Peptides against a protein of PDB entry 6DSZ. Designs and how they scored, part 341

Target 1, 361 residues: chain A of PDB entry 6DSZ
Amino acid sequence: NYVVTAQKPTAVNGCVTGHFTSAEDLNLLIAKNTRLEIYVVTAEGLRPVKEVGMYGKIAVMELFRPKGESKDLLFILTAKYNACILEYKQSGESIDIITRAHGNVQDRIGRPSETGIIGIIDPECRMIGLRLYDGLFKVIPLDRDNKELKAFNIRLEELHVIDVKFLYGCQAPTICFVYQDPQGRHVKTYEVSLREKEFNKGPWKQENVEAEASMVIAVPEPFGGAIIIGQESITYHNGDKYLAIAPPIIKQSTIVCHNRVDPNGSRYLLGDMEGRLFMLLLEKEEQMDGTVTLKDLRVELLGETSIAECLTYLDNGVVFVGSRLGDSQLVKLNVDSNEQGSYVVAMETFTNLGPIVDMCV

## One batch from the design tools (peptide; made by RFdiffusion4, then SolubleMPNN)

Design b2_p29_6_s2 (from b2_p29_6, 8 letters changed)
Fold by OpenDDE base, seed 2:
Structure b2_p29_6_s2 (fold): chain B 361 residues (1-361), chain A 29 residues (1-29)
Amino acid sequence: as target 1 above (361 residues)
Amino acid sequence: SLPNPFAPLSVSEEEFLEKLVEALKKEAA
């Protein structure tokens, strides 16, 4: 009986950056199916700290910092609807991943959405939102002392949600989502009432966006609002300002992932299905009243990488390219282009051995 | 050996990103 030691999964299906191990440490967290890898970003490179086996495929992985926490907590949702909030705790050489809260958020009745599981966290850490099933938005209130993750559903009239995010700078938790109906794709906002367990009318909507609008990026203050990414266009809306661009370069391949570079939301990385890496730029205009508004949007090609499933800017111009289809990479952004006009250099490559074929021999 | 990818920038991260954006804008013009 050759116990074929099942090779560790190598395909990346999620990555996040934040301060999970301490307030001072910059971490890279990588989801590889059921495995969570935790690294510290150091001047010497990625230092491995811990690997964690999860009781299911990681479907959502998000860092968040509730008020009065010194470091980030990790929300994980598995493909089997097991939710947990994890804390990193070190005591000398002993490293423990503590489950602060857990729960199963599976519904007995519901059609699983074709676009898969979406999990989002309110920027003010009031709630977690989950799109698991068509016509339902699940809410997990974030209470400090609650060891049991309790969820409730709000009925969503829009059955075909494509993507959803919480907006920044909202008095109440506010979602922005792209949905499809028989008339096309649209953007809508809803306020989420925890008290009444219902949606209220959000601050804005945009009917008849691009037919292939696929992603929502929530933009921090001072801009606020959202970016909507399509196949042919990128649009910004915040209720007062609307701006759209249709750069020909994005038509060549579908943008599939994004990551915010800076805290103010002026710069984003975009990755497409051909492994092209772009910088999305929000150009500011300062008004006479001191308000900052969006002047323009730009998309600039940085270079080519592995096909990203997820992207995260680390520091010092280093980007982690998490790939499911190819090798994951650490890439360096450079201010000077190479002979091919690329601003990207691959620094490290992490071999993807492909799907673990369970060879039942 | 590839240089350490995480070697400190000679400038602030913001100044680096600004220079990168300026370079990108010049190439696109």
Scores: peptide ipSAE 0.537, ipTM 0.900, DockQ to the pose 0.901
Fold by OpenDDE base, seed 1:
Structure b2_p29_6_s2 (fold): chain B 361 residues (1-361), chain A 29 residues (1-29)
Amino acid sequence: as target 1 above (361 residues)
Amino acid sequence: SLPNPFAPLSVSEEEFLEKLVEALKKEAA
């Protein structure tokens, strides 16, 4: 009897940071295929709290805090379209992960999108949005008392959505998305009416963005709007202000992931396919009326890491680099560069043993 | 032994990030 000790998954396919275990705890949550690992970030390091087995590969993992929750809730969507909202509950030494709500959001009819599953949460926690199928946007209304995640579809005219986010500071839930048509890639916005279950015209659009525009970052207030990341350019748009940069350094390798450092959206981490780590900077300009506007965008190279599938800033200049292709890392940002001009030091490396071949025996 | 990466900064996180940004901007100039 070879007890093949099923090797635990080591490839990271998602990570998030927030306050899941308590209002005060900073948590790192790591998705490794079907496994969720929960850590507390401490002055002593990452303290493991719980591992959770999921009923399928984790495709979406997002922390969110509905109005009047003391701590973050976790939304998970699996590759089999099982959705759940999880709550951490501790009672002394007893740790429980409570399913507040669950549902299967699979459609009987639909073309699965080639760019995979996208799941997003409205910053005001009014809804979850899902791009699962071409030409459909699925909405899950967030209701505190609803144990069953019910969804409805809104038809998208735009069949080839590349990326989508909810915008901040919108009276109605508003999505911003990059889509492709025969004329190229474009950015559009829609308001989502929960009442009418339809899209209304969004605040702005930008036709003919960069041909390789691949990511949308929703920018929080005071800036608002979105950042669009391409192969050669980074653009900001908020309806009133447009700004574009084309830093030569990003042209060398495709940016594949991002993470917001600051709550105000002034700084972001960017990771590329070569494992280069960048900081994207939003420089503010204070107007005479006290309004804050974007003055400039900058991209600065921090250093090199493992190829990130996901990035998350923790605290104290520590970044978790979740890697699918290589070893995941804890890296430290430093104010002073090393002899190689790098501001990044690898502090801990987590060996990636590759994909678990689930030998279904 | 590498120092504990999670050891508190000697300065605020914001001051650290500002200094980092200043350093990055100065190198790029």
Scores: peptide ipSAE 0.541, ipTM 0.900, DockQ to the pose 0.897
Fold by OpenDDE base, seed 5:
Structure b2_p29_6_s2 (fold): chain B 361 residues (1-361), chain A 29 residues (1-29)
Amino acid sequence: as target 1 above (361 residues)
Amino acid sequence: SLPNPFAPLSVSEEEFLEKLVEALKKEAA
């Protein structure tokens, strides 16, 4: 019996950065199918801390910090709808990943959405939102003392949701989503009532966005609102301010992932299907009353990387490029371009061995 | 050997990002 040691998955399908191991540690968390890898970002490089086997393919992986937590907690949802909230505990040399809460959030009825599983967390940690099925929005209330993740569904009138996020700076948890109907693609907002278990009218909507509008980015305060990314255009809306750009460079390839660089949402990384890395810039204007408004949007090409499934800015101009189709990379951003006009240098490459073909012999 | 990617910047991270943005803006002009 040759125990073919099944090679560990190498394709990256998610990555997040935050303070999971401690309040002070910067962590990179990488999802590779059923495996979670936890690193500490150090001056010497990525230090591996722990690998965690999950009971299914990781579909959602998000860090969040509830009120009165000193460090981030990790929400994971698997492709089999197993949800958990994980906490890192260290006691001397003993490292434990504890399950604070868990549950299965599968419905017996519903059409799984064609755009896959979407999981989002309210910035104020009031709830988790899940788009699992067409015409349903699942809510998991966040309660610190509850070890069982309970969920309920709210009916969406909009059957074909493309992407959804929670907005920042909202008194009630508020979602912003792109949806498609027979008239095209649109953006809408809803407030989520935990008490009534229903949607209330959100602060704004934008009908007839770009036909290929595919991603929502929630923008932190002071700007608030959302960025909508299409094939040809990038738009901003916050209820009061609307701005749209159509930079020719983004038409060449579809933007497929994004990551916020700044806590205030002034800069974002964008990755496309050709492995081009962009910076999206939100230019501010300070008003005489001290309010900050969006003046302009700008997209600039940084360079080329592996085709990103996910991006995360670490620190010191280092970006992790998580790739499913190619090798994952640590890349360095530079102030000075190279001879090719690139601001990106690949520092480390993590070989992707491709899909493990389970050859049942 | 490529330098350590996580070597501290000679400037703050914000100043680095500002300089990068300024460079990008000049090239596109």
Scores: peptide ipSAE 0.533, ipTM 0.898, DockQ to the pose 0.913
Fold by OpenDDE base, seed 3:
Structure b2_p29_6_s2 (fold): chain B 361 residues (1-361), chain A 29 residues (1-29)
Amino acid sequence: as target 1 above (361 residues)
Amino acid sequence: SLPNPFAPLSVSEEEFLEKLVEALKKEAA
């Protein structure tokens, strides 16, 4: 009996940090194709809690906390368009992952987008947004009593969306997205009406951004707005303030992932295709009226890691570097640089045994 | 032995991040 212990997938395609197991526990959740790994971050290291098999490759994995939940819920979308909302429940030693809601969000008609599946959650937990197909934005209203994830489509005039996020601090759910047309890349905003199932005009737009603008970061209050990351530039816009930087260091390699360090959006981690880890800094300016505005943007090199598919700041200067192409790492940020000028030390390395072959089950 | 990466900082998380940012700003200057 050759128990071919099917080697567990090792390539990471997503990671998130939050409070999934309890309100007090800090969790690291790692997506490895069809497998979800759940860890508790402890003073002794990553404690494994549970592994969950999903019915398909995980394409979206986001933690969110609806109003009046004590802990985060997990939204997962698979590459086969199966959506679910998961809850962690523990009863004594018994650990269960409960599906609160489920649905298939596949459309019979639509061109799958070339930039893949994008899933986003409104910061106020009013809806989930999905860019699955060109010219369509799918909305899943978040209703507590609904076990069935019902979705509807809103038509996007912009056929080539590159990235999209929900903005913070908006009265109505508002998306900000980079799109491409024959004139170049642009940033636009739309308000999403759940009632009318349509887009309303958003608060701002920026035409003719950098040609390689690839990522949108929604910035929390007090700054609000969004950061747009390109190949050569990083720009901030909130409707009232625009600021752009073009640090030469980011031209060397394409930034491919980001993670927010601070809840207030003052610091971000950025990872590039060479495995360089940066800190993006939002410098505050307090106005005499008590308003906080963005004074400046800075990008500082921390050091080198494995090529990140995803990044997540944990705690105590520890960062998880999820890699698809290389080994995943736990790295420590240090206040003092090493002899090479690096502020990053690899503390643990998780061997990547190669590409996860999509076993078509 | 590599120190435990998750060993509590001797300072607050915010003070650590502030010191890191100050160090980065000094090296870039």
Scores: peptide ipSAE 0.537, ipTM 0.904, DockQ to the pose 0.904; fails the geometry check

Design b2_p29_6_s3 (from b2_p29_6, 10 letters changed)
Fold by OpenDDE base, seed 5:
Structure b2_p29_6_s3 (fold): chain B 361 residues (1-361), chain A 29 residues (1-29)
Amino acid sequence: as target 1 above (361 residues)
Amino acid sequence: SLPNIFAPLPVSREEYLEKLVEALKKEAE
């Protein structure tokens, strides 16, 4: 009996950073198909803590901290629509990953969206939002005592949603999304009523954005609003301010992933299809009344990495570059450029052995 | 030996990132 030890998946399809193992630990969580790898970020590097097999390909992986939790919880959605909320529990040397809640969120009716599964969490942890099917937005209310993830659908008039996020600083949970109609791509907002199980009119909209607008970034306070990333342009809107830039450097390759560097949303990492790593900078202007407004947007080329499927800033200028197509990397951002004008130094490379064709036996 | 990737910076995270941003600004002038 040749136990073909199935090679462990090496292609990264998601990564997230937060405080999952404890309030104090900085963790890197890496999704590799059905496998979740949990690391502690230490002065010596990435320390492996636990590996978890999931009952399906991880499609969504998000950390969130409900009120009264000392550490982050992990939301996972699989490609088979199995949802769970996981908690890390350590008792001496015993490490357990506890399922706090689970459910299947598959609908019998609905067209699976061509742009895949989108899962988002309200910054105030009021709900999880899921775009699984065209014309539907699924809501999972977050209740502390609920072991069963119950969801309901709200009808979206916009059938072709490209990307969606929850906004920050909203009295009600508010989504911002890019959608396509016959007239082009647009940005719209909706408030989500948990009580009425419907959408209310959101605070703002932007019609006729760039035709290739593909990503929404929710910007935290004090700025609020959202960044919309296209092929040629990056735009900001918060209801009161609109800014757009069209830096020539982003036209060369499509930006495919992003990560917020600062808690206040002043800086973002951007990765493109050529493995170029950028910094998006939000320049602040303090008004005489103490209000902080966005003055300008800037994009700077940091250097080249593996083609990122996902990016996450760890600490000390260290970035994890999760790659599906190439080797994943730990890279360091330097203050000074090298002789080639690069601010990026590869520190560690994780060999990608390619897609493990899961032979479904 | 790979330099200790996560060795404490002599500056705070914020100060390091500010210096990085300032450096990036100077090369674009």
Scores: peptide ipSAE 0.025, ipTM 0.627, DockQ to the pose 0.827; fails the geometry check
Fold by OpenDDE base, seed 3:
Structure b2_p29_6_s3 (fold): chain B 361 residues (1-361), chain A 29 residues (1-29)
Amino acid sequence: as target 1 above (361 residues)
Amino acid sequence: SLPNIFAPLPVSREEYLEKLVEALKKEAE
């Protein structure tokens, strides 16, 4: 009897960085199909802490820190619509991943969206938003005492949502989304009323964005607003300020992932379908009143990596490149370019042996 | 010994990233 040791999944479909194990530890969390890998980022590299098997393919994985939590909690949604909030707990040498809350958020009626599952968390941790089905926005209120993740749906008039995020600095939870209609792609905002379980008019909209606008990045304060990434353009809007750039370098390949480098949203990593790694820079202008405004957007080519499914900046110029199609990498961003003009050096490569369906036996 | 590639940069994360951005600016010039 050859026990074919079921090969562990190696294709990365999500990654996040935060403080999950403790307030002080920097963690890298990697989703590989049904598996969650938890690492501590150390001076010596990635130290594995725990692997967690999930009851389905991880579709959403987001760290968040509710008010009064010392460390981040992990929200996971599976492709089977099982939602959970996980907490890391260490008691001496014993390491447990505690399910703080769980629920199934599947609807009996709804068309699953073609762009897949989108899960987002309000920066103030008031709610989780889910785009699971066309014409619906699902809300999970975040309550500390609620072990059961209860959700409700709000009707979304925009049937074809491309991407959605919660905005920062909003009095009420506010979503910003790219949607498509017969006239093209547009950006809209809605406030989410937990009380009335409805949308209110958001602070701004931008009609007729680039036809291939595919990603929304919520920008933290002081800038606020959102970045919209297309095939040919990158735009910023916050209701008062609009800026657009069309750097020729991004036209060569579609940007497919992003990661915020700075907590203040001054820099973002961008990855394209050719494995090119970019830095998006938000240039600041300080006004006479001390208000910080966006002066300009800039894109710089850093170098080439594996084709990123997800990116996450760790520390010390180290980036984890999570790849589904190729090998995942730890890469170093250098201050000086190499002989090829690249600022990117591969530090470690994690061989991708292909999509192994983890048959949980 | 793998170079301690995660060795604390002698500079803050912010200062390192600023220097990186400055270097990127100089090469674009």
Scores: peptide ipSAE 0.197, ipTM 0.739, DockQ to the pose 0.777
Fold by OpenDDE base, seed 4:
Structure b2_p29_6_s3 (fold): chain B 361 residues (1-361), chain A 29 residues (1-29)
Amino acid sequence: as target 1 above (361 residues)
Amino acid sequence: SLPNIFAPLPVSREEYLEKLVEALKKEAE
């Protein structure tokens, strides 16, 4: 019996940056199938802190900080619909990953969505939203004292949701989503009532967006609203302002991931299917009343990396490029371009040994 | 020794990113 020591998964399927180990520590968390790797970002590089085996493939991994928490908590959803909220606890040299809450969010009835599992957290930490099944939006209310993650479903009339996010700066939790119907792709918003367990009309909608609109980015205040990424266009909408760009450079390859660089949402990293790394820039216009509005959108090519499944800005111009298809990388963004016009330098490469094909024996 | 890849920038994170954005703006002009 050759115990094939199952090689540890190397393909990255998610990454997130935040303050998980402490309020002061900057962490990189990497999802590799069933494995969660926790690093501290240090001047010397990535220091491994803990590896956690999950009881299933990690499908969602998000950091969030509820009111009155000193550090971030981690939400994980597995492909088997096991949800948990994790806390890092250190006591001297003892490191524990504590399950603050857990639950199974599987429904007995529902068609799993073809676009897979989407998990999102309200920026004000009022709820977690899950798109697991067509025509359903699952809500997990966030309560500090609840060890059991309870969920309820809201019926979604839009059966084919492509992507969904919670918006920032909303009095009630508000989702923004791209959906497809027979007439094309559209953007819609809904307010989520925890009390009534229903959707209310959201602040805005945009019918007939680009046919290949695939991603929603929620933009923090002061801008608010959302960015919609397509194959040919990038659009912004906040209810009052609409702006679209169609930079020819993005037509060459589909943008597949994004990461917010700064808290104010002025800059985003974008990665495409060819491994090109872009900066999306939100140009500010300050009004005489002190309101900040979006003046323009701009896309700049930074350089080339491994094909990103996920991106996260760390610090000091360093970006982690999580790759599923290729080697993951630490790359540095330089202020000055090299001789090839690239602002990207590979600093470290993490060999991807390929997908662990779970050979069902 | 891995080069101190995270050697502190001479500027803050924000200032570094601002300079990067400014550099990108100048090349597109």
Scores: peptide ipSAE 0.071, ipTM 0.665, DockQ to the pose 0.696; fails the geometry check
Fold by OpenDDE base, seed 2:
Structure b2_p29_6_s3 (fold): chain B 361 residues (1-361), chain A 29 residues (1-29)
Amino acid sequence: as target 1 above (361 residues)
Amino acid sequence: SLPNIFAPLPVSREEYLEKLVEALKKEAE
């Protein structure tokens, strides 16, 4: 009787930070294949609260707070296209993860996109957007009364979407996406009409971006717009202002993940394929009319970590580095560099035992 | 004992991040 001690998965494939357990608690949620780990961020470190088994590999994990919720809800999409909205509920010592809504969003017809599953939530919580298949954008309307997640598709003319986000500060839900066509990579925006179930023309587009443009970051107000990250360049566009930088340091390795540090979107962590950690800075310029505009973009090397699959800023300069290929880490950002010029100090390391090959014997 | 890894910085998150940005600006100069 070989007790195959089912080794828990250790490779991280997603992480998010928010207020899931309560309005006051800062949580770290970690996706490890089919497992969701929920922590409370405390002065003493990460306190484990709950582990949840999912009926499939977690492909999307996003926190969101609908209008009039006291705490964040969790959207999960699995690799098998099972969608759910989860709520944390505590009653004394009893901890329950409640499924508020669920559904299967798989289409019978469609080519799964080569860049995988993308899931995004409108900042105003009007809808969830899913890029699952080439030439389709799936919309899940967010309605509190619906226990069944119903989705519809909108046709995208752009077949090869690289990345997509919802923009901030838009009257209608507006997506910004990088796509590839035979002429290169481009950025486009669409407004999403829930009523008509169609795309309307978005506020702006940018044709002929960098050929390796791979990531879209939606920037909060007052700046608005988006950051586009490439191999060689980082660009900002909001319809009125365009700004680009090409820092030589980012050419060495591809940026693969990002995380917003502050609510106003002035700072972002960037992680590359070599485990380098960067800070992207949005420099403000106050105009005479009191409007805030983007003056410049800057990238600074902070140091080295494990190769990040995902990054999340917790608090007090502490960052969780979720790694699939290496050990996940808690790292501290310091104001002063060490003797090696690094601002990063590893605080805790979580051993990655690699992919558990379920050897079905 | 894990160091109090989340000991409140003597400064707000915002102030810490501002100081970090200022420090990074000075080293690039």
Scores: peptide ipSAE 0.008, ipTM 0.363, DockQ to the pose 0.754; fails the geometry check

